# Peptides against a protein of PDB entry 4N78: the designs that were tried, part 130

Target 1, 186 residues: chain A of PDB entry 4N78
Amino acid sequence: HFQVICRLLGYQGIAVVMEELLKVVKSLLQGTILQYVKTLMEVMPKICRLPRHEYGSPGILEFFHHQLKDIVEYAELKTVCFQNLREVGNAILFCLLIEQSLSLEEVCDLLHAAPFQNILPRVHVKEGERLDAKMKRLESKYAPLHLVPLIERLGTPQQIAIAREGDLLTKERLCCGLSMFEVILT
Target 2, 155 residues: chain B of PDB entry 4N78
Amino acid sequence: MAELQMLLEEEIPGGRRALFDSYTNLERVADYCENNYIQSADKQRALEETKAYTTQSLASVAYLINTLANNVLQMLDIQASQLRRMESSINHISQTVDIHKEKVARREIGILTTNKNTSRTHKIIAPANLERPVRYIRKPIDYTILDDIGHGVKW

## One batch from the design tools (peptide; made by RFdiffusion4, then SolubleMPNN)

Design b2_p17_3_s1 (from b2_p17_3 with L1M K2T E6Q E14Q)
Fold by OpenDDE base, seed 5:
Structure b2_p17_3_s1 (fold): chain B 186 residues (1-186), chain C 155 residues (1-155), chain A 17 residues (1-17)
Amino acid sequence: as target 1 above (186 residues)
Amino acid sequence: as target 2 above (155 residues)
Amino acid sequence: MTVGLQILLELREQVLA
């Protein structure tokens, strides 16, 4: 699903969606969630000391439960807060999954373009074979596929310019060094 | 453009008219030859004259047809060339627009990106407020992410 | 397919035609 979404939306669509999600998240965090947190802090007991160990784990738990009763009750009653947190979480997850899907798509695109851009994978060398010789052979094999040199040789200046731009656009992808998710987490 | 216009407006129509006129002329010549043959005491001479006129007339028509045909072909070639040029121009514009759109899209998404922090620290470090120019970092393409996708040809 | 690659391929066809 996310892959399809990425394909359908493209960079622009993804950007729009992410921007809107960020706005939503920001609004939730700075608004409703913040208000709830402030309220919860107000009802937090000022002094909460560790009870004596003699009460055992159950007693200690009950103690804290009692001390935090108002908070627990408030939190339980305020399902809206949890819903908002869920929404935030979903938004974050959505962004993560979109980014991952986009990265995969970008890598696929890079792989598809690689033969045309003189980007060759390192060939596995069997014992006794020279890597350099094999790579040269491979390079020679795919040399006719190199688009930019071909266009530079046969194309008009305008075509050459466009080809170079296209080549650059093809080589430079977000997955190479950029993260959207990190921005979302900030 | 001027040549095409001349062909379309003058040469080809003129050639067509000439052919049409030649029909009338041929008819006149035929009538003349017929009458001349009938009235002439020397039938052999009249016949030879008729042959000469016929040959001349046919040659004239052939010339007119050939000229017209060549003009039409030339017109078509010019038009074809113009269309090719237009196509090239349109393609160039289209490609330019596509590139521009892509760049815009990339900028838009780019503002939502930051450099991947390679720092091993699991700590979500809030990116320092530094307006880091969203630049594509040219890193080697890591194809390993696709290793799990499809039958990777192990070379 | 990326816009860039698509354009490159189109250009290839154009220059070879």
Scores: peptide ipSAE 0.441, ipTM 0.757, DockQ to the pose 0.780
Fold by OpenDDE base, seed 3:
Structure b2_p17_3_s1 (fold): chain B 186 residues (1-186), chain C 155 residues (1-155), chain A 17 residues (1-17)
Amino acid sequence: as target 1 above (186 residues)
Amino acid sequence: as target 2 above (155 residues)
Amino acid sequence: MTVGLQILLELREQVLA
């Protein structure tokens, strides 16, 4: 689903969606969640000392339950605050999954373009074979697929310029060093 | 442009008219030859004259047809060349626009990005990434990792 | 397919035609 969304929206659509999600998250965090957190801080016991170990685990639990009774019984916390937190969480997860899906698409695009851009993978060398010889053979095999040199040889100056720009666009992708998710977490 | 206009407005219409006129003339020549053959005491001479007129008339028609055909072909070649130039221009514009749109889109999404810190932070591996851990290695994409995934070319 | 690659392939077709 996320792959389809990435393909459908493209870079521009993804940017718009992420910006809107960030706005929503910001609104939730600075608005409702902040208000609830402030309220919770007010009702928090000022002094919460560790109960004596002699009370055992059940007693300690009851102690904390009693100390936090007002918080636990705060019905709006369970309904509104947690719902908003879920929404924030969902937004974050959505952004993460979109970024991952986009990265996969970008990698696929790079792989598809590689033969046409003289980007050759490291060839696995079997024992006894010279890496250089294999690489030369591979280069020779794919040399006719190199688009920019072909266009430079046969194309008009305008076509050459466009080809170079297209080549650059194909090589430069977000997955090469940029993260959107890190920005969202910040 | 001037050549195409001349072909369209003068040469081709003129050639068509000439060909039409030649048809009328051929009919007249045929009538003349028939009458001459019937009226001539020397049928052999009349036949030779008919052959001469027929050859001349056919040659003239052939010339007119050839000239007209060449002019039409020339016209079509010029038009084809013009269409190719237009197509090239349209393609260039379209490609330029597409590149521009892509650059704008990339800029927009780029604003939402930061440099990946290679710090080993526990990648929250979303289940979807289980298949291809896209390790954003700042290192050149080792395409060999993908060699085993799918029906791709076994290197 | 990226816009860049698509354009490159289109250009290839154009220059070879």
Scores: peptide ipSAE 0.448, ipTM 0.765, DockQ to the pose 0.735
Fold by OpenDDE base, seed 4:
Structure b2_p17_3_s1 (fold): chain B 186 residues (1-186), chain C 155 residues (1-155), chain A 17 residues (1-17)
Amino acid sequence: as target 1 above (186 residues)
Amino acid sequence: as target 2 above (155 residues)
Amino acid sequence: MTVGLQILLELREQVLA
């Protein structure tokens, strides 16, 4: 599903969606969540010492229950704050999954374009075969697919210019070194 | 454009008219030849005259057809050339627009991206001099990530 | 397929035609 979404939206659509999600997340964080956090900080026990181990697990649990009673009883925390946090989490996950899907798509695109751009995979050399010979064979095999040289040879100056731009666009992809998710986490 | 216009408005219509007129003339010539043959005491002479007229008429028609055909072909060639030029222009514009749109889209999404922290295995000792454009060492796209995707031809 | 590659392929067809 995410792959399809990525394909349908493209870079522009993804950007728009991500921006809107970031706005939503920001709004949730700076608004409702922040308010709840502030409230929680106010009701948080100022001094919460670890109970003595002598109280046993039940006693310790009761102690913390008592200390956090006001927090636990804060019904809005469970219903609203946690929901908002869930929404934020979902948004983050969505962004992550979109980025992953986009990266996969980009890699696929790069792979598809590679033969046309004189980008050859590293060939596994079996024992006894010369890497150079294999590479030369590959180069020869895919040489006719090189688009930019072909267009440079046969095309108009305008076509050549467009071809170079197209080539550059094809080579430069986000997956080569850019991450959206890191921005979202920041 | 002037040549095409001349072909369309003058030469081809004129040729068509001429050809049509030639048909009428052929009919007249035929009638003349028939009557001449019937009325002539010298049938052989009349026949020879008929042959001459027929040959002349056919030659004339052939000429007209050839001229018209050539004009039509020329017209078509010019039109084809014009269409090709237009197509090329449209394609260039379309491609330019597409590239532009893609660039815009990439800029937009690019704003939402940061550089991946690739674990610096190698201490790129940044030479002290700030100004050298960080050669984006194109980390070879590890296509091995795709090794699991697709029927890799196990050579 | 990338826009760039698509354009390149189109150009190929155009220049070969």
Scores: peptide ipSAE 0.446, ipTM 0.760, DockQ to the pose 0.757
Fold by OpenDDE base, seed 1:
Structure b2_p17_3_s1 (fold): chain B 186 residues (1-186), chain C 155 residues (1-155), chain A 17 residues (1-17)
Amino acid sequence: as target 1 above (186 residues)
Amino acid sequence: as target 2 above (155 residues)
Amino acid sequence: MTVGLQILLELREQVLA
């Protein structure tokens, strides 16, 4: 599903969606969540001493239940605050999954374009074979597929210019060195 | 453009008119030849004259048709060339727009990106003692060593 | 397929025609 979304939205659509999600997340964090956190901090017991181990696990649990009773009974925490946190979490996950899907799509595009751009994979060389000879053979095999040289030879100056731009766009992708998710986490 | 205009406005219409006039003239020539043959005492001479006029008239019509046809073909060639040029221009514009849109989109999404922190590969301080890569000499597994263990049924 | 590659392929067809 995310792959389809990435294909449909493209870079622009993804950018818009992510920007809006970031705004929503920011709004939730700085607004309702912050308010709830502040309220929780106010009702948090100032002194919460560890009960003696002699009370056992049930006694310790009851102690903390009693100390945190006001927090636990804060009904809005369960309904509104947790819902907002869920929304934030979902937004983050959505961004992550979109980025991953986009990266996969970009890699796929790069792989598809590679034969046409004189980008050849490193060939596995068996012991005793010269890598250079194999690479040269491979280069020669795919040489007729190189689009930019073909267009430079046969095309108009305008076509050549567009071809070079197209080639650059095809080579430069986000997956080559950029991360969106890191921005979301900062 | 001037040539196409001349073909459309002058040459082709003119050729069509000329053909029409030629048709009318052919009818007149036919009438003349018929009358001349009837009135002439020398029928053989009249026939030869009719043949001459007919040949001349047909040659003229053929010339007009050929000229008109060539002009029409030329017109079509010019129009085809213009269409090809227009197509090329449209394609160029379309491609330019697409590239531009893509660049804009990439800039927009780029704002939302940061450089992947190449985790400083902690210089794995190669332990000073570069243990010489033990040349993994693939000793051929001498499978003959296993010959003595298996109860191979000697047939 | 990227816009760039698509354009390149289109250009190929245009220059070979």
Scores: peptide ipSAE 0.450, ipTM 0.767, DockQ to the pose 0.748

Design b2_p17_3_s2 (from b2_p17_3 with L1M K2S V3T E6R)
Fold by OpenDDE base, seed 1:
Structure b2_p17_3_s2 (fold): chain B 186 residues (1-186), chain C 155 residues (1-155), chain A 17 residues (1-17)
Amino acid sequence: as target 1 above (186 residues)
Amino acid sequence: as target 2 above (155 residues)
Amino acid sequence: MSTGLRILLELREEVLA
């Protein structure tokens, strides 16, 4: 599903969605969630001493329940605050999944373009064979598929210019060194 | 452009007019031949003359039709070539626009990205003391040491 | 398919035609 979304939205659509999600997350964090956190901090016991171990696990639990009773009974925390946190979480997850899907798509695009751009995969060299000889054979095999040289040889100046731009566009991808998710976490 | 214009405005209309005129002329020739045959005492000669005129007239018409047809074909070829060029130009514009849109989109999404911190490969500071690979001298497991422990039932 | 690759392939077809 996310792959389809990535394909449909493209870079621009993804950017817009991501920006809007970031705004929503920011709004939720700085608004409602912050307010709840502040309220919770106000009602938080100033001094919460560890009960004596002699009370056992049930006694300790009861102690903390009593100390945190006001927080636990804060009904709005369960309904509104947790819902907002869920929304934030969902937004983050959505961003992550979109980025992953986009990266996969970009990798696929790079792989598809590679034979046409003189980008050859590293061939596994069996013991005793010269890597250079195999690479040369591969280069020769795929040489007719190289688009930019072909267009440079046969095309008009305008076609050549467009081809070079297209080639550059094909080679440059976000997955090669950029991360969106790191920005979101930041 | 000049050639196409000449074909459209001069050659083809001119050819059509010429063809029309030839039709009128053919009618006159036919009338002449008919009258000549009727009035001539030598019917054989008149017939031969009619054949000659007919052949000449047909040849002329054929020439006019061929010329006109060739001009029309040439016109169509030029127009087809122009359309192809126009199509190519439109395609190039479209491609340029697509590239531009893609670049803009990539810039927009790029703003939302940061460089992947290539984790500085912690220089695995090879501990200076390259512990000499303890040559695992596979000491052959001398299994003779176990010979004394096993109560081998000597049959 | 990448926009760039698509364009390159289209150009190839055009130059070979």
Scores: peptide ipSAE 0.528, ipTM 0.791, DockQ to the pose 0.750
Fold by OpenDDE base, seed 3:
Structure b2_p17_3_s2 (fold): chain B 186 residues (1-186), chain C 155 residues (1-155), chain A 17 residues (1-17)
Amino acid sequence: as target 1 above (186 residues)
Amino acid sequence: as target 2 above (155 residues)
Amino acid sequence: MSTGLRILLELREEVLA
């Protein structure tokens, strides 16, 4: 589901959605949630000591229930504050999942492009075979697939320029060292 | 361009006119041959003359048709070549636009990204100005990260 | 498919055509 969203929105669409989500989250945090937190801090007991162990688990629970009675009975906390927190949570989860999906998409694109860009996988060498010889064979096998050299040889200057830009775009991806989710958390 | 213009304005219209004139001439020749055969005391000679005129007329028409056809084909080839050049130009513009759009999109999303290696302590200063080239940390794409992802072709 | 890769493939087809 998120993969489809990533494909549909692209980089620009994802950026717009993420920006809007950040605005929403910021608004919720700085507005309603902050107000409720302040209110809750005011009603919180100043001194909450651990009851004696002699009261047992039920007694301890009753003690805390009594201490937090005003908070538990605060109806708006359950309806409004928790809903806003759910919205924030959902936004964060959305951002996480979209980033993961985007990374997978980018990796897939890199893998698809690799044979055309002289990016060869490490070949497993069987015992007794020279890695260098296998790599040379592999290079020779895929050499005709290298797009930029082909275009440089056969293409016009304009085609070559576009090809180089395209090649660069294909190589540069966010998954190579960038994270969006970390930005969302700060 | 000069060749195409010559084909369109002179050679093809000229060939069409010539072919049309040839049709008129063929009708005259046919009438002549018919009358000559009817009036001639020597029917064999008249027949031979008719054969000769028919052969000549057919050869002439064939030549005119062939010339016209070749000129039309040449015209079409030139036009096809021009269209291909135009298509190529449009494609290159489209590609350039796509590249530009992609770059812009990447810059936009780049603003929402941070380096994974940056310590949590760095205040993500949202670049105030959208125009600052997102320092694409051109880290060489470490493709080794991909080694563990996907159904690796068991080589 | 990556925009870059798509463009490269299109160019390949054009130069081979």
Scores: peptide ipSAE 0.520, ipTM 0.776, DockQ to the pose 0.767
Fold by OpenDDE base, seed 4:
Structure b2_p17_3_s2 (fold): chain B 186 residues (1-186), chain C 155 residues (1-155), chain A 17 residues (1-17)
Amino acid sequence: as target 1 above (186 residues)
Amino acid sequence: as target 2 above (155 residues)
Amino acid sequence: MSTGLRILLELREEVLA
């Protein structure tokens, strides 16, 4: 599903969606969540020491339950705050999954373009084969697929210009060094 | 353009008219030949004359048809060439627009991205001079990551 | 297919045509 979404939206659509999600997340964080956090901080016990082990697990639990009674009884925390946190979490997950899907798509595009751009994969050399010979053979095999040189040879100046731009566009992808998710986490 | 115009406005219409006129002339020639044959005491001579006229007429018509056909073909070729040029121009514009749109889109999404901290072991001592465009050192896309994705032709 | 690659392929077809 995310792959399809990525394909349908493209870079522009993804950007728009991500921006809107970021706005939503920001709004949730700076608004409702912040308010709840502030409220929680106010109701948090100022001094919460670890009870003595002599109280046993049940006693310790009861102690913390008592200390956090106000927090636990804060009904809005469970209903509203946690819901907002879920929304934030979902948004983050969505962004992550979109980025992953986009990265996969970009990698696929790069792979598809590679033969046309004189980008050769590393050839696995079997025992006894010369890497150089195999690489040369591969180069020779894909040489006719090199688009930019072909267009430069046969095309008009305008075509060449467009081809170069297209080539550059094909070579430069986000997955090569950019992370969207890191920005979202910041 | 001048050639196409000449073909469309002069040569082809003229050729069509010529063919039409030829038709009328052929009819006249036929009538003449018929009458000549009937009235002539020397039927053999009349027949030979008829043959001559027929041959001439057929040759003329053939010439006219051929000329017209060639002109039409030439017209079509010119038009086809013009259409191809126009198509090419439109395509180039479209491509340029697409590239532009893609660039814009990439810029927009790029704003939402940061560089992946690839632990490059080697301290690329960034030379102090700020101005050099960070040459995107193409980390060779380790396509090996995709080796597990798809029916890799086990060579 | 990337926009760039598509365009390149289209141009190829055009120059070979």
Scores: peptide ipSAE 0.507, ipTM 0.774, DockQ to the pose 0.752
Fold by OpenDDE base, seed 5:
Structure b2_p17_3_s2 (fold): chain B 186 residues (1-186), chain C 155 residues (1-155), chain A 17 residues (1-17)
Amino acid sequence: as target 1 above (186 residues)
Amino acid sequence: as target 2 above (155 residues)
Amino acid sequence: MSTGLRILLELREEVLA
């Protein structure tokens, strides 16, 4: 699903969605969630001492439950605050998954373009074979596929200019060093 | 352009007119030949003259048709070439627009990105005032991400 | 297919035609 979404939306669509999600998340965090947190802080016991260990884990739990009873019983916490937190979480997850899907798509695009851009994978060398010789053979094999040199040789200045721009677009992708998710987390 | 215009406005219409006029002329020649044959005491000579005129007339018409046809073909070739050039121009514009759109889109999404923190420290450190990189960082393509996708031909 | 690659391939076809 996310792959399809990425393909459908493209960079622009993804950007718009991400921006809107960020707005929503910020709104939730700075608004509703913050208000609830403030309220919760107000009702938090001023003094909460650790009970004696002799009460055991259940007793200690009960103690804290009692101390935090007002918080636990805060109905809006479960219904509204947690829902908002869920929304935030979902938004974050959505962003993560979109980024991952986009990265995969970008990598695929890079792989597709690689043979045409003189980007060759390292070949596995069998015992006794020279890596350099094998790579040279591969380079020679794929040399006719190099698009930019071909266009530079046969094309008009305009075509060459467009080709260079296109080539640059194929080489520069977000997955190479940029993260959207990190921005969302800040 | 000038050649095409001449073909369209002068040569082809002129050729068509010439061909049309040839009809009238041929009719006159036919009438002449008929009358000449009837009036001539030497029927054999009249016949030979008619044959000569007929041959000449046919040759003339053939020439006119051929000339006209060639002009039309030339016109079509020029037009086809012009259309191809226009198509190419439109394509280049379209490509330029696509590149521009892509760049805009990438800029937009780029604003939402930051450099991948390679720091091993799990601490979600609030990115300091790191200048949002405007340009994509060119890093070597890590193809390992696709190792699990498809039957990669192990060379 | 990326926009860039598509354009490059289109240009290839154009220059080879």
Scores: peptide ipSAE 0.524, ipTM 0.781, DockQ to the pose 0.772

